Peptides against a protein of PDB entry 8PQO. Designs and how they scored, part 64

Target 1, 252 residues: chain A of PDB entry 8PQO
Amino acid sequence: VLLKEYRVILPVSVDEYQVGQLYSVAEASKNETGGGEGVEVLVNEPYEKDGEKGQYTHKIYHLQSKVPTFVRMLAPEGALNIHEKAWNAYPYCRTVITNEYMKEDFLIKIETWHKPDLGTQENVHKLEPEAWKHVEAVYIDIADRSQVLSKDYKAEEDPAKFKSIKTGRGPLGPNWKQELVNQKDCPYMCAYKLVTVKFKWWGLQNKVENFIHKQERRLFTNFHRQLFCWLDKWVDLTMDDIRRMEEETKRQ

## One batch from the design tools (peptide; made by RFdiffusion4, then SolubleMPNN)

Design b1_p14_2_s3 (from b1_p14_2, 7 letters changed)
Fold by OpenDDE base, seed 5:
Structure b1_p14_2_s3 (fold): chain B 252 residues (1-252), chain A 14 residues (1-14)
Amino acid sequence: as target 1 above (252 residues)
Amino acid sequence: SSAFESLLRYLLSK
């Protein structure tokens, strides 16, 4: 098991982020070909559990059509079905990813708290001390080009080049976080993403767990760079506007 | 969910 807490600081408020996140997800889905193929939504309903209230989703990603025929034919039953269960109670969110075949031997859990700070809180997810001491804190700087793979880099999605016309935020220089503290007119937040990865296969555990973390970090980095650079597109949108956009995406 | 789907696409691309 490998745990890391990714801290993504953004020059937006927690309330703004809720809109921006949904917009960016919808926008990214439109930009990707083959979106929704092989994805089955089993459950999408409100939930209330232990005082937590939000939206619960259960999706299955069927990979049969996305792998070579020989893999499909040789794959054990359930091996190509990935389950995603998500509890969205913004500003808290939890996602659990499992595989039917591997059962308890495979787990990706992502727990996120969105806080109006600069990533300074320790153990925001309230782990036991013994568990917390094993968590690596990883800061993601969306302005740091060195954290972006060359193949992922787009100038129009570079926070170091972007300036929001509507808000005046950006571009984000090397010391943008320090400067932000002195800019009382600019809101800020941190997404604390505790990622738990378990891959219990002898000889492959560390390799796969580290690989998954590397990919998660990449996703978080690219996504939030987009979110910020798309600020002018979503900052004036309402939640109703977002819902309409999501419905349009579903129809495509 | 979108992030995970993106991850799957990436994993399957290699």
Scores: peptide ipSAE 0.030, ipTM 0.710, DockQ to the pose 0.151
Fold by OpenDDE base, seed 4:
Structure b1_p14_2_s3 (fold): chain B 252 residues (1-252), chain A 14 residues (1-14)
Amino acid sequence: as target 1 above (252 residues)
Amino acid sequence: SSAFESLLRYLLSK
């Protein structure tokens, strides 16, 4: 098992982020053809648990049509079905990813707290001390180009180049986080993403777990760079606007 | 329409 807490600081408010996140997810889905293909929604309902209120979703990603024929033919039953269970109680979110074939031997859990701070809270997910000491804190700086793979880099998604016309935020210089403290008019938040990865196959555990974390970090980095650079596109949107956009995306 | 979906797209793009 490999645990890392990714801390993403953004010059947006927690409330703004809710809109921006949904917009960016929808926009990213539009940019990828066939993104919804093979996705089965089993459950989509409100929930209450331990004082937490939100929306619960259970989706299955069927990858049979997404892999080469020889992989499909060799794959054990259930190996190409990925289950995603998500509890969205913004500003808290939890996602659990499992596989039918691997069962308890495979787990990806992503728990996120969105806090109006600069990533200064320790153990925001309230882990036991023994567990918390095994968590590596990883700071993602959306303005740091060195954290972006060259193949992922787009100038229009570079926070160091972007200037929001609607809000005046950006571009984000090397010391943008420090400068943010002195800018009373600019909101900020941190997304604390605790990622738990378990892959119990002898000889491959560490390799796969590290690989998954690497991909998650890459995803978080690129996503939040997009989110910020698309600020002018979503900052004035309401939740109703977002819902309409999501519906349009689903129809594609 | 999830973070994991985006990850899957990436993984499948390889």
Scores: peptide ipSAE 0.030, ipTM 0.712, DockQ to the pose 0.134; fails the geometry check
Fold by OpenDDE base, seed 1:
Structure b1_p14_2_s3 (fold): chain B 252 residues (1-252), chain A 14 residues (1-14)
Amino acid sequence: as target 1 above (252 residues)
Amino acid sequence: SSAFESLLRYLLSK
């Protein structure tokens, strides 16, 4: 098991982020071809658990059509079915990814708290001390180009170059986080993303767990760079606007 | 949609 807490600081408010995240997820999904063919939504309903109220979703990603025939023919039953269970109670979110074949030997859990701070809270997910001591805190700086792969880099998605016309935020210099404290008119938040990866397979555990974390970090980095650079596209939208957009997308 | 869904789409697009 490998645990890392990714802390993404953004010059947006927690409330703004809710809109921006949904918008950016939708846009990112539109820009990606494939991957959605085998998505089955089993459950999409409100939930209440332990004082937490939100929306619960259970999706199955059927990967049979996404792998070569040879792999499909040799794949054990359930091996190509990925289950995603998500509890969205913004500003808290939890996603659990499992596989039918691997069962308890495979787990990806992503728990996110969105807090109006600069990533200074320790153990925001309230882990037991013994567990928390094994968590690596990883700060993602959306303005740091060195954290972005060359193949992922886009100038129009570079926070160090972007200037929001609507808000005046940006560009983000090397010390933008420190300077942010002195900018009373600029809100800020941190997304604390605790990522738990378990891949219990002899000889491959560390390799796969680290690989998954690497991919998650890459995703978080690129996503939040986009989110910020798309600020002018979503900052004036309301949650109702987002809901309408989602409904329109479902109809198409 | 979720961040993981986007990741999955990205990975499957390769």
Scores: peptide ipSAE 0.030, ipTM 0.713, DockQ to the pose 0.149
Fold by OpenDDE base, seed 3:
Structure b1_p14_2_s3 (fold): chain B 252 residues (1-252), chain A 14 residues (1-14)
Amino acid sequence: as target 1 above (252 residues)
Amino acid sequence: SSAFESLLRYLLSK
């Protein structure tokens, strides 16, 4: 098991982020490989648990059409089905990813708290002390080009070059986070993303767990760079606007 | 990229 807490600081408010995230997810999904092919939505309903209210989704990703024929033919039953269970109670979110074949030997859990701070809270997910001491805190700086792979880099998605016309935010210089403290008119937040990865397979555990973390970090970095650089596209939208957009997309 | 990598990227983007 490998745990890391990714802390993504952004020059937006928690309320703004709710809109921006939904917008950016929709936009980014258009450019991702795989699309919605092979995705089955089993459950999509509101939930209430221990005072937490939100939306629960259960999706199955069928990989049969995405692997070579010989792999599909040799794969054990359930091996090519990935389950995603998500509890979205913004500002708290939790996603659990499992595989039917590997059962408890495979787990990806992503728990996110969105807080109006600069990533200074320790153990925001309230882990036991013994567990928390094994968590590596990883700060993602969306303005740091060195954290971006060359093949992922796009100038139009570079926070160090972007200037928001509507808000005046950006570009983000090397010390932008420290400068936020002195900018009374610029809101900020941190997404605390606790990622738990378990891949119990002899000889491959560390390699796969580290690989998954590497991919998640890469995704978080690129996504939030996009989110910020698309600020002018979503900052004036309301949650009602987003809901209407989602409904329109569903009908297509 | 591998199918798994592509799927993971898609999943985490949502």
Scores: peptide ipSAE 0.030, ipTM 0.707, DockQ to the pose 0.574

Design b1_p14_2_s4 (from b1_p14_2, 8 letters changed)
Fold by OpenDDE base, seed 2:
Structure b1_p14_2_s4 (fold): chain B 252 residues (1-252), chain A 14 residues (1-14)
Amino acid sequence: as target 1 above (252 residues)
Amino acid sequence: SSAFQNLLSYLLSL
């Protein structure tokens, strides 16, 4: 098991982020050719548990069409079906990813707290001390180009170049986080993403767990760069606007 | 709808 807490600081409020996140996911889905292909939504319903209220989703990702034919032919039954269970009680979210074939031997859990701070809280997910001492805190700086793979880099999605016309935020210089503290009119938040990866296969555990973390880090980096650089597209949208856009996206 | 807040969906889009 490999645990890392990714801390993504953004020059947006927690309330703004809720809109921006949904917009950016929807936009990314639109830009993906066949983004809905192989995704089955089993459950999408409100839930209430232990004082937490939110939306519960259960999705199956059928990867058969996303892998080469030879992989599909050699894959055990259920090995290409990934279940995603998500509890969205913003500002708290939890996602649990499992695989039908691997069962208990595979888990990706992503627990996110969105806080109006600069990533300074320790153990925001309230882990036991013994567990917390094994968590690596990883700061994602959306302005740091060195954290972006060359193949993922787009100039239009570079926070170091982007300036929001609507808000005046950006471009984000090397010291933007420190400067943000002095900018009274600029909101900020941190997404604390505790990622638990378990891949219990002999000889492959560490390699696969580290690989998954690398992909998650890549995902979080690119996503939040997009989210910020798309600020002018979503900052004036309401949650109702987002819901309409999501419904339209589902129909495409 | 939180149905789109799927990290996996985004991961697959990369």
Scores: peptide ipSAE 0.088, ipTM 0.771, DockQ to the pose 0.108; fails the geometry check
Fold by OpenDDE base, seed 1:
Structure b1_p14_2_s4 (fold): chain B 252 residues (1-252), chain A 14 residues (1-14)
Amino acid sequence: as target 1 above (252 residues)
Amino acid sequence: SSAFQNLLSYLLSL
């Protein structure tokens, strides 16, 4: 098991982020030609548990069309089906990813708290002290070009170059986080993403767990760079506007 | 519908 807490600081409010996140996910999904093929939504319903109220989703991602034919032919039953269970009680979210074939030998869990701070809270997910000792805190700086792979880099998605016309936020210089404290009119938040990865296959555990974390970090970095650089596209949208966009995307 | 609230859909789109 490998645990890391990714802390993503953004010059947006917790309330703004809710809109921006949904917009950015929807926009990314639209840009994927053939996006939605192989995604089955089993459950999408409100839930209430332990004082937490939100939306529960259960999706299956069928990867049969996303792998080479020889892999598909050799794959055991259920090996190419990924189950995603998500509890969205914003500002808290939890996602659990499992595989039918791997069962308990594979788990990705992502638990996120969105807080109106600069990533200064320790153990925001309230882990047991012994478990918390094993969590690496990883700060993602969306303005740091060195954290972005060359193949992922786009100038229009560079927070160090972007300036929001609507809000005046950006560009983000090397010391932007420290400067935020002095900018009374600029909101800020941190997304605390506790990622738990389990892969119990002997000899491959560390390699696969580290690989998955590398992909998650890459995803979080790119996503939040996009989210910020798309600020002018979503900052004036309401949650109802987002819902309409989601419905339109489902019909395509 | 919260169909797009899932980061995994974004992950699979990369």
Scores: peptide ipSAE 0.094, ipTM 0.775, DockQ to the pose 0.126; fails the geometry check
Fold by OpenDDE base, seed 4:
Structure b1_p14_2_s4 (fold): chain B 252 residues (1-252), chain A 14 residues (1-14)
Amino acid sequence: as target 1 above (252 residues)
Amino acid sequence: SSAFQNLLSYLLSL
């Protein structure tokens, strides 16, 4: 098991982020070839548990069409079916990813708190001290080009170049986080993303767990760069606007 | 809505 807490600081409010996240996910999905092809939504319902209220989703991602034929032919039954269970109680979210074939031997859990701070809270997910001491805290700086793979880099998604016309935020210079503290009119938040990866196959555990974390970090980096650089597209949207967009996207 | 938070979908786009 490998745990890391990714801390993504953004010059947006927690409330703004809720809109921006949903918008950015929608836009990213539109840019994918085939869209929701191979995604089965089993459950999408409100939930209430232990004072947490939100939306619960259970999706299956059927990867058979997304892998080469030879992989599909060699893959055990259920190996290409990924289950995603998500509890979205913004500003808290939990996602659990499992695989039908690997069962208990595979887990990706992503727990996110969105807090109006600069990533200064320790153990925001309230882990036991013994567990928390094994968590690596990883700061993602969306303005840091060195954290972005060359193949993922787009100039239009570079926070160091982007300036929001609507908000005046950006570009994010090397010291943007320090400068943010002094800018009373600029909101900020941190997404604390505790990622738990378990892959219990002997000889492959560390390799796969580290690989998954590498992909998650890459994902979080690119996503939040997009989210920020798309600020002018979503900052004036309401949650009702987002809901309409989601409904329109589901119909396509 | 939470239904659009397709983290895995985004992962597949990478």
Scores: peptide ipSAE 0.088, ipTM 0.771, DockQ to the pose 0.108
Fold by OpenDDE base, seed 3:
Structure b1_p14_2_s4 (fold): chain B 252 residues (1-252), chain A 14 residues (1-14)
Amino acid sequence: as target 1 above (252 residues)
Amino acid sequence: SSAFQNLLSYLLSL
């Protein structure tokens, strides 16, 4: 098991982020052809548990059409079915990813708290001290080009070049986080993303767990760069506007 | 209540 807490600081409020996150996910999904193929939504309903209220979703991703024929033919039953269970109780979110074949030997869990701070809180997910001491804190700087793979880099998605016309935020210089403290009119937040990865196959555990974390970090970096650079597209939208956009996207 | 409100959907769209 490998745990890391990714801390993503953004020059947006917690309330703004709720809109921006949903917009950016929807927009990214539109930009990819076939991203919705092989996705089965089993459950999409409100939930209430232990004072937490939100939306619960259970999806299955059928990867049979996404792998080469020889892989499909050799894959054990259930090996190409990925389950995603998600609890969205913003500002708290939890996602659990499992595989039918691997069962308890495979887990990706992502728990996120969105806080109006600069990533300074320790153990925001309230882990036991023995567990918390094994968590690596990883800061993601969306303005740092060195954290972006060359193949992922786009100038129109570079926070160091983008300036929001609607809000005046950006471009983000090398010391933007420190400067934010002195900018009374610029809100800020941190997404604390605790990622738990378990892959219990002997000889491959460490390699696969580290690989998954590398992919998650890449994902979080690129996503939040997009989210910020798309600020002018979503900052004036309401949650109702987002819901309409999502419904329109589902119909296509 | 969006079906797009999850990380895996975004990951598969990259």
Scores: peptide ipSAE 0.084, ipTM 0.767, DockQ to the pose 0.126; fails the geometry check

Design b1_p14_3_s1 (from b1_p14_3, 7 letters changed)
Fold by OpenDDE base, seed 2:
Structure b1_p14_3_s1 (fold): chain B 252 residues (1-252), chain A 14 residues (1-14)
Amino acid sequence: as target 1 above (252 residues)
Amino acid sequence: SKAFENLLRRLLSK
């Protein structure tokens, strides 16, 4: 098991982020090749549990069409089905990713708290001390180009170049976080993303777990760079606007 | 199947 807490600081408010996240997820999904191919939504309903109220989703990602034929032919039943269960009770979110074949030998859990701070809280997910001492805190700097793979880099998604016309935020220089502290008019938040990865195959645990973390970090980095650079597209939207957009998308 | 696991192991070991 490999645990890392990714802390993504953004020059947006927690309330703004809720809109921006939903917008950016939708936009990113549109930009992905194949769109929603192979995604089956089993459940999408409101939930209330232990004082937590939000939206629960259960999706299955069918990878049969996304793997080579020989892999598909050799894959045991359920091996190419990824289950994603998500509890979205913003500002808290939890996602659990499992595989039918791997069962308990495979787990990706992503728990996120969105806080109006600069990533200074320790153990925001309230882990046991024994567990927390094994968690690596990883700060993602959306302005740091060195954290972006060349193949992922797009100038229009570079926070170091982007300036929001509507808000005046950006571009983000090398010391933008330190400067942000002194800018009273600019909101900020941190997404604390505790990622738990388990891949219990002898001899492959460490390699696969690290690989998955690398992919998650890559995803978080690119996504939040997009979110910020798309600020002018979503900052004036309301949650009602987002909900309307989602409904319109479902009808298509 | 174990064959699939072995295949994945070989692929992931590279």
Scores: peptide ipSAE 0.031, ipTM 0.677, DockQ to the pose 0.050
Fold by OpenDDE base, seed 3:
Structure b1_p14_3_s1 (fold): chain B 252 residues (1-252), chain A 14 residues (1-14)
Amino acid sequence: as target 1 above (252 residues)
Amino acid sequence: SKAFENLLRRLLSK
């Protein structure tokens, strides 16, 4: 098991982020960066549990077309299906990713708290001390070009180049986080993303777990760079606007 | 399936 808490600081408010996240997820999906072909939505309904109220989704990612033919031919039933269960109760969200064939030998869990701070809180997910000591905190700087793979880099998605016309935010220089505290009119938040990865195949645990974390970090980095650079596209939208857009998408 | 598992293990080891 490998645990890391990714802390993504953004020059937006927690309330703004709720809109921006939903917009950016939808936009990224259109660009085939998230989901795409072979995604089946089994459940999408509101839930209420232990005082937590939000939206529950159960999706299946069918990987049959994403693997070589010989792998598909040998794959037992359910082996090439990835189940994603998500409880979205913003500002808290939990996602659990499993595979029927792997059973308990495979797990990806992503728990996120969105807080109006600069990533200074410790153990926001309230883990036991013994568990918390094994969590590596990883800060993601959306303005740091060195954290982006060359193949992922796009100038129009570079926070170091982007200037928001509607808000005046950006571009983000090397010391943007330090300067943020002196900008009274600029809100900020941190997404605390605790990622738990478990892969219990002997001899492959560390390799696969680290690989998955690498991919998650890559995803978080690129996504939030997009989110910020798309600020002018979503900042004037309300949650009602987003909900209407989602309903319209469901009808198509 | 052991054959499938072995195949995946080999693929993941590359």
Scores: peptide ipSAE 0.239, ipTM 0.841, DockQ to the pose 0.050
Fold by OpenDDE base, seed 5:
Structure b1_p14_3_s1 (fold): chain B 252 residues (1-252), chain A 14 residues (1-14)
Amino acid sequence: as target 1 above (252 residues)
Amino acid sequence: SKAFENLLRRLLSK
C-alpha cells in the first residue's frame, strides 16, 4: 500500500472551485477523443451515510476495446471492467476504484478535502498517527512548468501565462503562493487529496503502485492547470447554471 | 485465471 497526500493550491475560493471543478470535468470529457461508449453509469443518486450527505455515482469503465485481442480473449469475466464509486459531498469527496477480478488485491481510493488555506493543515483526513506517518505530502504547483510533461503542455493552459480578465488573477509567477498571502483581495484554497493505492501482487506491488501515483499526480496537475486557465469561462456561472448545462448534455 | 494472471504479470513487468 502506498499513500500520498497531494496538496493542490489554487487562487480560487472553495465556493468558486465547486463550480469550476464541475465545469472543467465536463469540458475535459468533451475534449477527450474516442467517445464515451466505454463508460456506463449504473447509479447517480443522492445519499446519506454516517452524517454525510451528497451525490453518489457508480460508473463502470469497460476496457474490452482498449486492450489487445489476446488479452481480451484470456480475460475472465469482470477483469476488464473498472468500477468507480464516488461520494461527492462537497467540500468533501471520496472515490473508490476497484476491479471485480482483482478483488481485495487492487484498490485506488481518493479522498479530498477542499479547505480555504494554503495547504498548511496536517492530517486533515484524520488518520491514525501510525498511518499518517507513512503518508508522503506532495505539493502540486500548477505554475511550475517542470511538473508538466512536454506532451501535455499547452500554452493556453499555462497558469504562468494566463491572466483572468474577469477576476484579474494571474499570471502566476514563481513565488505566487508566497505573494498570495499578501494579496487580501485574492481568494485561495487547497485541495487535500489523499490517494491510497493498493496492488498486492508479489513482485509488482511497488512498480504498479508508484505508476498509478505518477498517473494520478499527472492528472491532478493537468486538470487544475486547466481549471485555473478556464477561470473566465466558469467564474460567473452558478451551480444552477451547471445543473442546466448537465441536463442539456444528458438530453443531447 | 492463472493464464490471465501470468499474462498480466508479464505485461506489467516489461
Scores: peptide ipSAE 0.255, ipTM 0.852, DockQ to the pose 0.049
Fold by OpenDDE base, seed 4:
Structure b1_p14_3_s1 (fold): chain B 252 residues (1-252), chain A 14 residues (1-14)
Amino acid sequence: as target 1 above (252 residues)
Amino acid sequence: SKAFENLLRRLLSK
């Protein structure tokens, strides 16, 4: 098991982020190969559990068309189906990713707290001390180009170049986070993403767990760079606007 | 299956 807490600082408010996240997820999904190809939504409903209220989703990602034929031919039933269960109770979110074939041998859990701070809180997920000492805190700087793979880099998604017309935020210079403290009119937040990765195959555990973390970090980095650079597209939207957009997308 | 596991192990070991 490998645990890391990724802390993503953004020059947006917690309330703004809720809209921006939904917009950016939808936009990013559209930019994929077929958007929702291979994705099956089993459940999408409100939930209430242990004082937590939000939206629960259960999705299956069918990877049969995403793997080579020889892999597909040898894959047992369920092996190429990834189950994603998500509890969205913003500002808290939890996602659990499993595979029916691997059962307990595979788990990805992502728990996120969105806080109106600069990533200074320790153990926001309230882990036991023994568990917390094994968690590596990783800061993601969306303005740091060196954290972005060349193949992922897009100039229009570079926070170091983007200037928001509507808000005046950006571009983000090398010391943008430090400067936020002095900018009373600029909101900020941190997404604390505790990622738990488990892959219990002897000889491959560390390799695969580290690989998955690397991919998650890559995803978080790119996503939040997009979110910020798309600020002018979503900052004036309301949650009602987002809902309407989602409904319109379903009709297409 | 064991065959699938072996295949994945080979692929992941690269």
Scores: peptide ipSAE 0.243, ipTM 0.844, DockQ to the pose 0.050

